# Designs tried in a protein design run: peptides against a protein of PDB entry 1Y0J. Part 20

Target 1, 39 residues: chain A of PDB entry 1Y0J
Amino acid sequence: EARECVNCGATATPLWRRDRTGHYLCNACGLYHKMNGQN

## One batch from the design tools (peptide; made by RFdiffusion4, then SolubleMPNN)

Design b2_p14_3_s1 (from b2_p14_3, 7 letters changed)
Fold by OpenDDE base, seed 2:
Parts: structure tokens; C-alpha cells; sequence
Structure b2_p14_3_s1 (fold): chain B 39 residues (1-39), chain A 14 residues (1-14)
């Protein structure tokens, strides 16, 4: 499995996150996404 | 929405 953050392309993160439509985000980008309520 | 998310990503990558 070659998972990568759809935003920054990171392939490693302490916690993988997903948006409402299933896109994978690293922890950092996921938190930013959550804070801004985008989607 | 998917459209809004893509626009969001575009801004983050810039």
C-alpha cells in the first residue's frame, strides 16, 4: 500500500485522517482541513 | 463538496 496525503504528498504520518468523501490526509493536513471546515 | 475540497487543496499547495 502506497498511501499518500492528497494535499502534501506525505507518505508517513503519526495518524492518517480522511475527509467526508474519503480522501486521505496526513495528520497535519487533516487537522488544517478540520479547522477550516472545508469539503 | 468535492469541488470545494479541490480548491482548498490547491490553495494549501500554493
Amino acid sequence: as target 1 above (39 residues)
Amino acid sequence: SEEEFQEFLAKLKA
Scores: peptide ipSAE 0.111, ipTM 0.566, DockQ to the pose 0.199; fails the geometry check
Fold by OpenDDE base, seed 4:
Structure b2_p14_3_s1 (fold): chain B 39 residues (1-39), chain A 14 residues (1-14)
Amino acid sequence: as target 1 above (39 residues)
Amino acid sequence: SEEEFQEFLAKLKA
């Protein structure tokens, strides 16, 4: 397993999130995506 | 479930 945030490429995060399409995002990018609707 | 987990995540904010 080698999960990476589709936005910043981070491989580690306190909390993995996923967008509506199923792409994985680190916590920080996930929150950004949630707030702005895009990475 | 994964759905419930994602709903939980949706409630989180920085």
Scores: peptide ipSAE 0.071, ipTM 0.537, DockQ to the pose 0.047
Fold by OpenDDE base, seed 5:
Structure b2_p14_3_s1 (fold): chain B 39 residues (1-39), chain A 14 residues (1-14)
Amino acid sequence: as target 1 above (39 residues)
Amino acid sequence: SEEEFQEFLAKLKA
């Protein structure tokens, strides 16, 4: 199985993150949403 | 927020 960031489509990241509903985010996108209060 | 993010995802799928 393959995984991709729901925000940018990246398929690789040093750290996968997940939102409350289980969507996968790469580390960078996860931090972006956190910093902007969008998650 | 989670709600805002869900709206973002909805736009991507549209």
Scores: peptide ipSAE 0.103, ipTM 0.553, DockQ to the pose 0.143
Fold by OpenDDE base, seed 3:
Structure b2_p14_3_s1 (fold): chain B 39 residues (1-39), chain A 14 residues (1-14)
Amino acid sequence: as target 1 above (39 residues)
Amino acid sequence: SEEEFQEFLAKLKA
């Protein structure tokens, strides 16, 4: 199985992050969620 | 939101 960002669907990223509920996010989307707290 | 995210990406690219 390949990991995917739950926000944009990317399968590759310099750093995998996770949201408060445990979903995987690519670095870019993770930073967006951290700064804005929204999707 | 998608609009906010696109705006975020635009700032990163600039």
Scores: peptide ipSAE 0.088, ipTM 0.564, DockQ to the pose 0.765; fails the geometry check

Design b2_p14_3_s2 (from b2_p14_3, 9 letters changed)
Fold by OpenDDE base, seed 4:
Structure b2_p14_3_s2 (fold): chain B 39 residues (1-39), chain A 14 residues (1-14)
Amino acid sequence: as target 1 above (39 residues)
Amino acid sequence: SEEDFQRFLEELKA
């Protein structure tokens, strides 16, 4: 697959995350999004 | 929401 973090552009991560709208984020960016409670 | 996600991205860029 050619998945890419929509924020930092990373193509590899220990864990892929997704926001409520389905955008893919690397683990680091995804955790930040989650902690800030944004949808 | 998409709007919230875009705001999130802007905050990370700052």
Scores: peptide ipSAE 0.105, ipTM 0.559, DockQ to the pose 0.208; fails the geometry check
Fold by OpenDDE base, seed 3:
Structure b2_p14_3_s2 (fold): chain B 39 residues (1-39), chain A 14 residues (1-14)
Amino acid sequence: as target 1 above (39 residues)
Amino acid sequence: SEEDFQRFLEELKA
C-alpha cells in the first residue's frame, strides 16, 4: 500500500492526517492547511 | 475550508 499525500505527493510522514472527507495528508501539509484556514 | 480544499484537489486532477 503506497499511500500518498494528496497535497504534495509525499509517501512517508511522521503522522498521516485525514480531512473530513477521508483524503490523506502528510503531517506537514495537514498542519499547513489548518494554519492557513484552507480546508 | 473543505470547499476550498476540494477545489484544490480538482485542480490537481486537471
Scores: peptide ipSAE 0.101, ipTM 0.562, DockQ to the pose 0.142; fails the geometry check
Fold by OpenDDE base, seed 5:
Structure b2_p14_3_s2 (fold): chain B 39 residues (1-39), chain A 14 residues (1-14)
Amino acid sequence: as target 1 above (39 residues)
Amino acid sequence: SEEDFQRFLEELKA
């Protein structure tokens, strides 16, 4: 098993983030969603 | 959107 970003499916990132509901996001997707609220 | 996300990534890269 491997953790993956719920947005892009990446399995590796320099920093794992979590959204408001606790889902894991890679660093890039986490920043994007935080700044824009949508994809 | 995917297009907006790609633009965001380019902005971070540069």
Scores: peptide ipSAE 0.076, ipTM 0.553, DockQ to the pose 0.721; fails the geometry check
Fold by OpenDDE base, seed 2:
Structure b2_p14_3_s2 (fold): chain B 39 residues (1-39), chain A 14 residues (1-14)
Amino acid sequence: as target 1 above (39 residues)
Amino acid sequence: SEEDFQRFLEELKA
């Protein structure tokens, strides 16, 4: 199986992140959420 | 919130 970012579909990233429900996000997409300050 | 996060992700996909 190949891991993919649930947002952009990227299959490679320097750091895999996860949302509260366990979905995988690439580093970039995960950081967008953090920087946006959304809850 | 989780709801806000999901909404945010949808915006990124658009």
Scores: peptide ipSAE 0.109, ipTM 0.566, DockQ to the pose 0.191; fails the geometry check

Design b2_p14_3_s3 (from b2_p14_3, 7 letters changed)
Fold by OpenDDE base, seed 4:
Order: structure tokens, then C-alpha cells, then sequence
Structure b2_p14_3_s3 (fold): chain B 39 residues (1-39), chain A 14 residues (1-14)
């Protein structure tokens, strides 16, 4: 098994990020959701 | 909302 971004499915990224409940996001998806900042 | 999105992701992850 390998870690995957829950948004795009990527298995590799320069920086793994996590949402408030601990789900993994690749750097790009993490930044995308951070920028949109919708509650 | 971000909260709703995270709940959706949790559902897909399961």
C-alpha cells in the first residue's frame, strides 16, 4: 500500500499536507483548498 | 463548506 492524495490520487509530492481530520493531500491540492478557504 | 468537503472525502476514502 502507498499513501495517496485524497483529492487527486497522487502518490508522490514534495510535501504531504493533511486536512483537519488527518486525510492526506499532496502539496498542490493542499494549497488549492487553502487558497479557496471556503468553510 | 470545507467541513462538508472533508466529510465527503472521508466517505470516498472508506
Amino acid sequence: as target 1 above (39 residues)
Amino acid sequence: SKEEFEKFLEELKA
Scores: peptide ipSAE 0.058, ipTM 0.520, DockQ to the pose 0.129
Fold by OpenDDE base, seed 2:
Structure b2_p14_3_s3 (fold): chain B 39 residues (1-39), chain A 14 residues (1-14)
Amino acid sequence: as target 1 above (39 residues)
Amino acid sequence: SKEEFEKFLEELKA
């Protein structure tokens, strides 16, 4: 078992991010959701 | 949306 981005399934990223509920996101997916700025 | 996505993930986790 290895850590995976809950959005895209990536198992490697230069920076693991986490959403407010603690789920792991790769850097790209984390930024995508953050930058959209919509609720 | 970010909020909807997070809610979706929470739903799957539950």
Scores: peptide ipSAE 0.063, ipTM 0.529, DockQ to the pose 0.123
Fold by OpenDDE base, seed 3:
Structure b2_p14_3_s3 (fold): chain B 39 residues (1-39), chain A 14 residues (1-14)
Amino acid sequence: as target 1 above (39 residues)
Amino acid sequence: SKEEFEKFLEELKA
């Protein structure tokens, strides 16, 4: 499988994250939006 | 918001 971050398109990351609906995010994008986002 | 971000992600995925 060729997984990609839905936010930046990265294909490699130290840790794959997923949003509530199952979309994959690289570690960096997942953390960025977790830190800056609200509900 | 996280909700708004997830809507954005849906658009990119489509």
Scores: peptide ipSAE 0.063, ipTM 0.524, DockQ to the pose 0.137
Fold by OpenDDE base, seed 5:
Structure b2_p14_3_s3 (fold): chain B 39 residues (1-39), chain A 14 residues (1-14)
Amino acid sequence: as target 1 above (39 residues)
Amino acid sequence: SKEEFEKFLEELKA
């Protein structure tokens, strides 16, 4: 199997991030949600 | 929002 960002589906990223529940996000999506997430 | 997005993901993954 291959890991993929649960937001954009990317399978490769310079840095894998994870949300509070443990789902994988690529670096870009992780930062995007961190920047825009008020809650 | 980040939280709403995560809630959505949790729902899909559950």
Scores: peptide ipSAE 0.064, ipTM 0.531, DockQ to the pose 0.192

Design b2_p14_3_s4 (from b2_p14_3, 8 letters changed)
Fold by OpenDDE base, seed 1:
Structure b2_p14_3_s4 (fold): chain B 39 residues (1-39), chain A 14 residues (1-14)
Amino acid sequence: as target 1 above (39 residues)
Amino acid sequence: SEEDFQAFLEELKA
């Protein structure tokens, strides 16, 4: 199966990010949550 | 928060 962002479902990104529990986020969603103090 | 995000993930599964 293909890896996907747990937030938006994207399967491709220039940079995969991870939350503290190891869930994958695309670059955009990872930055969004980081900047807004989420997760 | 991590807790809120985990709750969000559970919502996605529903």
Scores: peptide ipSAE 0.105, ipTM 0.565, DockQ to the pose 0.139
Fold by OpenDDE base, seed 4:
Parts: C-alpha cells; sequence; structure tokens
Structure b2_p14_3_s4 (fold): chain B 39 residues (1-39), chain A 14 residues (1-14)
C-alpha cells in the first residue's frame, strides 16, 4: 500500500505534510488548507 | 479547524 493525500488522493509529492492528528497531505493541499484556515 | 477537516474527510467517504 502507498501513502495518499487525504484531500486529493495524490500518492507522490515533493514534501509530505501532516495535520495535527497525523493525516497526510501532499505539499500543495497542506498549504491550501493552511492558507484557508481549514486545518 | 481540525473539526472542519474531519467533517470534510467524512464527506469524502460518503
Amino acid sequence: as target 1 above (39 residues)
Amino acid sequence: SEEDFQAFLEELKA
């Protein structure tokens, strides 16, 4: 099994990010959620 | 917020 971004489903990213409870997000989605206050 | 994000994830599963 491969890691997936919980937002977009991507399986590869230049930088994996994690939310406060450990869910994985690709770099783009992590930044998007941070900028929109959705974390 | 974390609560909003969890709700978002739940919506994706529906």
Scores: peptide ipSAE 0.101, ipTM 0.554, DockQ to the pose 0.144
Fold by OpenDDE base, seed 3:
Structure b2_p14_3_s4 (fold): chain B 39 residues (1-39), chain A 14 residues (1-14)
Amino acid sequence: as target 1 above (39 residues)
Amino acid sequence: SEEDFQAFLEELKA
């Protein structure tokens, strides 16, 4: 199965990120959470 | 926060 961002469901991104528990986030969502302190 | 994000993920799973 294709990898998906746990936040938005995107299956492609310039850079896959991970939260502290190992869940995958696309670059945009990862940055959003980082900037807003929500992850 | 991590807790907020985990709560978000839990909601997605439901």
Scores: peptide ipSAE 0.105, ipTM 0.561, DockQ to the pose 0.139
Fold by OpenDDE base, seed 5:
Structure b2_p14_3_s4 (fold): chain B 39 residues (1-39), chain A 14 residues (1-14)
Amino acid sequence: as target 1 above (39 residues)
Amino acid sequence: SEEDFQAFLEELKA
């Protein structure tokens, strides 16, 4: 089973991140939401 | 925010 970013669907990233409820985000999406206050 | 992101995820699932 392959993990995927809940935001963009990417299956590979240099760093997996997680939101407060445990959903996986790729590094880019995690940073994007953090920086824009969207997460 | 986490709340907004959760709403986004719900929209994707709908």
Scores: peptide ipSAE 0.109, ipTM 0.566, DockQ to the pose 0.139

Design b2_p14_4_s1 (from b2_p14_4, 8 letters changed)
Fold by OpenDDE base, seed 4:
Structure b2_p14_4_s1 (fold): chain B 39 residues (1-39), chain A 14 residues (1-14)
Amino acid sequence: as target 1 above (39 residues)
Amino acid sequence: PPLPPVEDSDVEPK
């Protein structure tokens, strides 16, 4: 129901991100993916 | 329906 980061399960973040397929990532996980190309 | 991502919110894995 509530939005969740698909990587870490967090439900709150200062900035929601989305991967190329549209899955939601918290800011931290999104930045990690961006930098490393992995979960 | 959900909006498309904006540049700052989109993640392209490197």
Scores: peptide ipSAE 0.105, ipTM 0.634, DockQ to the pose 0.271
Fold by OpenDDE base, seed 5:
Structure b2_p14_4_s1 (fold): chain B 39 residues (1-39), chain A 14 residues (1-14)
Amino acid sequence: as target 1 above (39 residues)
Amino acid sequence: PPLPPVEDSDVEPK
């Protein structure tokens, strides 16, 4: 499977994350959003 | 695109 980060478009990441509404985020974007509460 | 605020995220292993 080749998923894509909905924030930055990356197709590869050490760990895929998924937000509460089901969007896929790469590890970096997921952590950034969690830490800052901003996109 | 804009995303709603993220308070928690699930980790999906490959």
Scores: peptide ipSAE 0.096, ipTM 0.618, DockQ to the pose 0.095
Fold by OpenDDE base, seed 3:
Structure b2_p14_4_s1 (fold): chain B 39 residues (1-39), chain A 14 residues (1-14)
Amino acid sequence: as target 1 above (39 residues)
Amino acid sequence: PPLPPVEDSDVEPK
């Protein structure tokens, strides 16, 4: 299987993150959403 | 819409 960031579609990242419902986010998108709280 | 906080994950890229 190929994992993808649900926000930007990236398939590679230094650190995968996950939202509270289990969706995968790349490190960059995860941090962005964590800091801003919105898409 | 607003998203909940994101948690770190120790999942290897694939």
Scores: peptide ipSAE 0.086, ipTM 0.619, DockQ to the pose 0.113
Fold by OpenDDE base, seed 2:
Structure b2_p14_4_s1 (fold): chain B 39 residues (1-39), chain A 14 residues (1-14)
Amino acid sequence: as target 1 above (39 residues)
Amino acid sequence: PPLPPVEDSDVEPK
């Protein structure tokens, strides 16, 4: 399977995250979104 | 509705 972070395009991450609409984010981007509500 | 269970963690933007 090939998953990509919708924000940065990363294909590998220690923890995949998902936003409220189901889009996949790498851990870093997910945390950034969670903390700031921004990309 | 809640997202289906997967291996990832949900993120709720602030």
Scores: peptide ipSAE 0.083, ipTM 0.600, DockQ to the pose 0.215

Design b2_p14_4_s2 (from b2_p14_4, 9 letters changed)
Fold by OpenDDE base, seed 2:
Structure b2_p14_4_s2 (fold): chain B 39 residues (1-39), chain A 14 residues (1-14)
Amino acid sequence: as target 1 above (39 residues)
Amino acid sequence: PPLPPVEVSDVVPL
């Protein structure tokens, strides 16, 4: 058990985000995806 | 998908 960012593998973040398919993203990766729509 | 209660900041497009 441990939540992990599906993009970078980070297990800690000040703010967990989630993509449209339900995968967890750390704040940084989530923001990147939100802004660019890509990995 | 259905998830247990968890704090999530946002839903992002991929």
Scores: peptide ipSAE 0.078, ipTM 0.612, DockQ to the pose 0.211
Fold by OpenDDE base, seed 4:
Structure b2_p14_4_s2 (fold): chain B 39 residues (1-39), chain A 14 residues (1-14)
Amino acid sequence: as target 1 above (39 residues)
Amino acid sequence: PPLPPVEVSDVVPL
């Protein structure tokens, strides 16, 4: 398997982010979450 | 677990 954004399922991103429980988010979803408090 | 910066470059608050 490959790393996958838990929100959108993307397997490639310019920047991987991780939430406080260790789930991976792509850059876009991570930024969205950071600004809106949800995925 | 902690990961190297090449894998995770930012932490997103929940």
Scores: peptide ipSAE 0.085, ipTM 0.628, DockQ to the pose 0.212
Fold by OpenDDE base, seed 3:
Structure b2_p14_4_s2 (fold): chain B 39 residues (1-39), chain A 14 residues (1-14)
Amino acid sequence: as target 1 above (39 residues)
Amino acid sequence: PPLPPVEVSDVVPL
């Protein structure tokens, strides 16, 4: 499958995360959002 | 693209 981070466009990550609407975020973007509440 | 063996239901607020 061709998954892509909706924030940065990365296509590979150690851990796929999801936002509240089900869109995929790479691990880095997901953690950043958790820390800061936004990108 | 490579995916982890278990996909996480970890929800991240935007």
Scores: peptide ipSAE 0.082, ipTM 0.634, DockQ to the pose 0.434
Fold by OpenDDE base, seed 1:
Structure b2_p14_4_s2 (fold): chain B 39 residues (1-39), chain A 14 residues (1-14)
Amino acid sequence: as target 1 above (39 residues)
Amino acid sequence: PPLPPVEVSDVVPL
């Protein structure tokens, strides 16, 4: 089983984040979305 | 909706 960032498809990250519906984002994508307020 | 943490430290809006 390999977790995947729903944004970039990465399977490895220092920290998994989640969107409001529970889908996984890598740390970088999660922070990007958080900081910019959009996907 | 809020979900319990698993390996995740932050929940972000999209």
Scores: peptide ipSAE 0.088, ipTM 0.636, DockQ to the pose 0.192

Design b2_p14_4_s3 (from b2_p14_4, 8 letters changed)
Fold by OpenDDE base, seed 5:
Structure b2_p14_4_s3 (fold): chain B 39 residues (1-39), chain A 14 residues (1-14)
Amino acid sequence: as target 1 above (39 residues)
Amino acid sequence: PPLPPVEDSDVVPK
């Protein structure tokens, strides 16, 4: 019963994000993906 | 099309 960032494996973040296919990203990874369009 | 964000999240477009 724990959410996990699909990129870095973090289980805690100030803000959860989701990619367009619904995978969860931590705030940092989500912002990185948003800015760069890739991992 | 991207899924809507959940209440505590934001969608990241690719």
Scores: peptide ipSAE 0.076, ipTM 0.616, DockQ to the pose 0.130
Fold by OpenDDE base, seed 1:
Structure b2_p14_4_s3 (fold): chain B 39 residues (1-39), chain A 14 residues (1-14)
Amino acid sequence: as target 1 above (39 residues)
Amino acid sequence: PPLPPVEDSDVVPK
């Protein structure tokens, strides 16, 4: 039951992020979403 | 509005 990024499936990241509906994203995917608003 | 962050996370607004 490890946390994983809902976008890329990564299980380790220097900083977990969470979208507005509560899904976990790794730092990289979270920043990508922040910059672009979507995948 | 985004959910508050948990202890080890930061919120990403859509």
Scores: peptide ipSAE 0.092, ipTM 0.639, DockQ to the pose 0.140; fails the geometry check
Fold by OpenDDE base, seed 3:
Structure b2_p14_4_s3 (fold): chain B 39 residues (1-39), chain A 14 residues (1-14)
Amino acid sequence: as target 1 above (39 residues)
Amino acid sequence: PPLPPVEDSDVVPK
């Protein structure tokens, strides 16, 4: 299957993250959202 | 509340 970051479209990351609604984020985008609350 | 992590995934709380 092809997992994809819903924010940047990346298909590979050292650590997949997931938001509260279950959408996948790459590590970088996940951390960014965590720190800033939005993209 | 955030979902639990699945496999190698981690949860990003808003």
Scores: peptide ipSAE 0.073, ipTM 0.624, DockQ to the pose 0.129
Fold by OpenDDE base, seed 4:
Structure b2_p14_4_s3 (fold): chain B 39 residues (1-39), chain A 14 residues (1-14)
Amino acid sequence: as target 1 above (39 residues)
Amino acid sequence: PPLPPVEDSDVVPK
């Protein structure tokens, strides 16, 4: 099994991020969520 | 509060 961004499904990223409930996000989605507060 | 980061991760506040 491979780590996967829960938002976009990406399996590779220069930096994995994690939301406050522990779900993994790729760097891009994590930054988007950080700025917009939503998926 | 957000979970602590793991070595390969950065926490995203929601």
Scores: peptide ipSAE 0.082, ipTM 0.624, DockQ to the pose 0.116; fails the geometry check

Design b2_p14_4_s4 (from b2_p14_4, 8 letters changed)
Fold by OpenDDE base, seed 4:
Structure b2_p14_4_s4 (fold): chain B 39 residues (1-39), chain A 14 residues (1-14)
Amino acid sequence: as target 1 above (39 residues)
Amino acid sequence: PPLPPVEDSDVVPR
């Protein structure tokens, strides 16, 4: 039940994102990943 | 290919 951003470890975010393999990212890390192609 | 989003999630394309 506890969800965690695989990049920064955050457990709360206004919007959960998920990479192509299903790993959860917080909104901020997801946006960074999307823009830069890396964690 | 990226997985579809779940209810509370948005997919991040690589």
Scores: peptide ipSAE 0.080, ipTM 0.624, DockQ to the pose 0.116
Fold by OpenDDE base, seed 2:
Structure b2_p14_4_s4 (fold): chain B 39 residues (1-39), chain A 14 residues (1-14)
Amino acid sequence: as target 1 above (39 residues)
Amino acid sequence: PPLPPVEDSDVVPR
């Protein structure tokens, strides 16, 4: 049972991010979402 | 509403 990025499925990242509803995103996907508001 | 960050996490703003 490992945490996964809901966007790309990555299980490891330098910094976990979380969307407004609590879903986990890896750093890269989180930054993308932050900048674009979409995946 | 957005949730506060976890220990080693950062919330993605809108």
Scores: peptide ipSAE 0.072, ipTM 0.645, DockQ to the pose 0.129
Fold by OpenDDE base, seed 3:
Structure b2_p14_4_s4 (fold): chain B 39 residues (1-39), chain A 14 residues (1-14)
Amino acid sequence: as target 1 above (39 residues)
Amino acid sequence: PPLPPVEDSDVVPR
């Protein structure tokens, strides 16, 4: 299974995150969304 | 509400 960040397209990350609807985000994008509440 | 973490993934809360 090839996982990909829905925001930046990264296929590798130290930690996969997921938004409330189940979309996968790389660690960086997940943290960005968490802190800013948006893309 | 956010989904619970699954395996290697942490959920990003609002």
Scores: peptide ipSAE 0.085, ipTM 0.626, DockQ to the pose 0.126
Fold by OpenDDE base, seed 1:
Structure b2_p14_4_s4 (fold): chain B 39 residues (1-39), chain A 14 residues (1-14)
Amino acid sequence: as target 1 above (39 residues)
Amino acid sequence: PPLPPVEDSDVVPR
């Protein structure tokens, strides 16, 4: 199906990530959240 | 705690 990053809206990424509530994040946004603890 | 990752995803803290 069509997946998109809940943070930036990207629809393609080298690696999909998911936050603790199950929302999908692109690799970049996921890493950003992981490293900074938030958006 | 975070949900387990899906097969093509890595779970990250928020």
Scores: peptide ipSAE 0.078, ipTM 0.624, DockQ to the pose 0.152

Design b2_p14_5_s1 (from b2_p14_5, 10 letters changed)
Fold by OpenDDE base, seed 2:
Structure b2_p14_5_s1 (fold): chain B 39 residues (1-39), chain A 14 residues (1-14)
Amino acid sequence: as target 1 above (39 residues)
Amino acid sequence: ASPEHLEAYKRLLE
């Protein structure tokens, strides 16, 4: 059961993040989404 | 992210 970033498909990241709906994002995509409202 | 990745992500939020 490998986790994937819903935006870029990455399977490994220094820190898993989640969006407002609970979808998993890698650290990079999660930070970008948080700062800009998009990935 | 690239347009295809952004659109795929948006579809998951629907």
Scores: peptide ipSAE 0.071, ipTM 0.584, DockQ to the pose 0.233
Fold by OpenDDE base, seed 4:
Structure b2_p14_5_s1 (fold): chain B 39 residues (1-39), chain A 14 residues (1-14)
Amino acid sequence: as target 1 above (39 residues)
Amino acid sequence: ASPEHLEAYKRLLE
């Protein structure tokens, strides 16, 4: 039941991020999404 | 990174 990144499936990250719709992303995927509009 | 997994996840929640 642990949280996981909706893009890569990671269950641990230095910083959890959320996309515009509220879905959780690990820090790396969140930054990539922010910069490119996709993961 | 692959946008397919993220978008597929979003579709499942809709």
Scores: peptide ipSAE 0.063, ipTM 0.567, DockQ to the pose 0.181; fails the geometry check
Fold by OpenDDE base, seed 1:
Structure b2_p14_5_s1 (fold): chain B 39 residues (1-39), chain A 14 residues (1-14)
Amino acid sequence: as target 1 above (39 residues)
Amino acid sequence: ASPEHLEAYKRLLE
């Protein structure tokens, strides 16, 4: 498994998240996206 | 995402 955050490129995170279109985001970027609607 | 937000996270993983 070699997943990476589509926003920052991180390959490790406490929790993988996904945006509305299904793209993987690390926890931090996912939360940022959720709160602001964009990364 | 905000540059500072991304950089902060990168540093955490460093």
Scores: peptide ipSAE 0.066, ipTM 0.601, DockQ to the pose 0.081; fails the geometry check
Fold by OpenDDE base, seed 5:
Structure b2_p14_5_s1 (fold): chain B 39 residues (1-39), chain A 14 residues (1-14)
Amino acid sequence: as target 1 above (39 residues)
Amino acid sequence: ASPEHLEAYKRLLE
């Protein structure tokens, strides 16, 4: 069972993030979402 | 993100 970014599907990242609904995002997608409101 | 990933992500938030 491997975690994956709900946006890009990546299974590895320096830092896992979570969106406002609790879904996991890789660091890059999480930062993009935070800054722009979407991935 | 790519268009298909963006749309898929939006669906998850519904």
Scores: peptide ipSAE 0.066, ipTM 0.570, DockQ to the pose 0.237

Design b2_p14_5_s2 (from b2_p14_5, 6 letters changed)
Fold by OpenDDE base, seed 3:
Structure b2_p14_5_s2 (fold): chain B 39 residues (1-39), chain A 14 residues (1-14)
Amino acid sequence: as target 1 above (39 residues)
Amino acid sequence: ASPEELEAAAALEA
């Protein structure tokens, strides 16, 4: 039940984000993906 | 993303 960022493996973040296919990303990785369209 | 790029993204998160 512990959620993990699919990019960096973080288990805690101030804001969980999701990619277009529903995978969870921490806030930092989610922002990076949005800005660059890549991991 | 590389570790350095993730650190940069974390800085933007703050």
Scores: peptide ipSAE 0.072, ipTM 0.640, DockQ to the pose 0.086; fails the geometry check
Fold by OpenDDE base, seed 1:
Structure b2_p14_5_s2 (fold): chain B 39 residues (1-39), chain A 14 residues (1-14)
Amino acid sequence: as target 1 above (39 residues)
Amino acid sequence: ASPEELEAAAALEA
């Protein structure tokens, strides 16, 4: 099955990250969330 | 995040 970033919809990333509730984020969106606390 | 902010984040991951 395909996985996608819940923020931008990307289906490929060098590193899958997860938010505090466990939803998948691509590396870029995950880093943004980590640094800024928002999407 | 805005498209601009996501592009900035992508630059950070590179």
Scores: peptide ipSAE 0.075, ipTM 0.642, DockQ to the pose 0.086; fails the geometry check
Fold by OpenDDE base, seed 4:
Structure b2_p14_5_s2 (fold): chain B 39 residues (1-39), chain A 14 residues (1-14)
Amino acid sequence: as target 1 above (39 residues)
Amino acid sequence: ASPEELEAAAALEA
């Protein structure tokens, strides 16, 4: 039942984020995605 | 994102 970041595969993060289509991203990948609009 | 870009994102997170 472990959640996984769809970008880097991380299973642990200080804060789970979600992309515009609802896929889970770790905090780092989510911030990158937010700033650059891409993986 | 490339490994370098992910490290940059991690730096922003920290």
Scores: peptide ipSAE 0.071, ipTM 0.633, DockQ to the pose 0.087; fails the geometry check
Fold by OpenDDE base, seed 2:
Structure b2_p14_5_s2 (fold): chain B 39 residues (1-39), chain A 14 residues (1-14)
Amino acid sequence: as target 1 above (39 residues)
Amino acid sequence: ASPEELEAAAALEA
């Protein structure tokens, strides 16, 4: 299957992350969410 | 995140 960031739609990233509800985020969006608690 | 915020976040990835 093709994975994509639920925030920006990116399909490639150096590191896939996931939010607390299991949604996939690219590294950049994941880090942003982690630091700010939001996308 | 807004496009601007995503660009800022991308810098953290570098």
Scores: peptide ipSAE 0.079, ipTM 0.650, DockQ to the pose 0.087; fails the geometry check

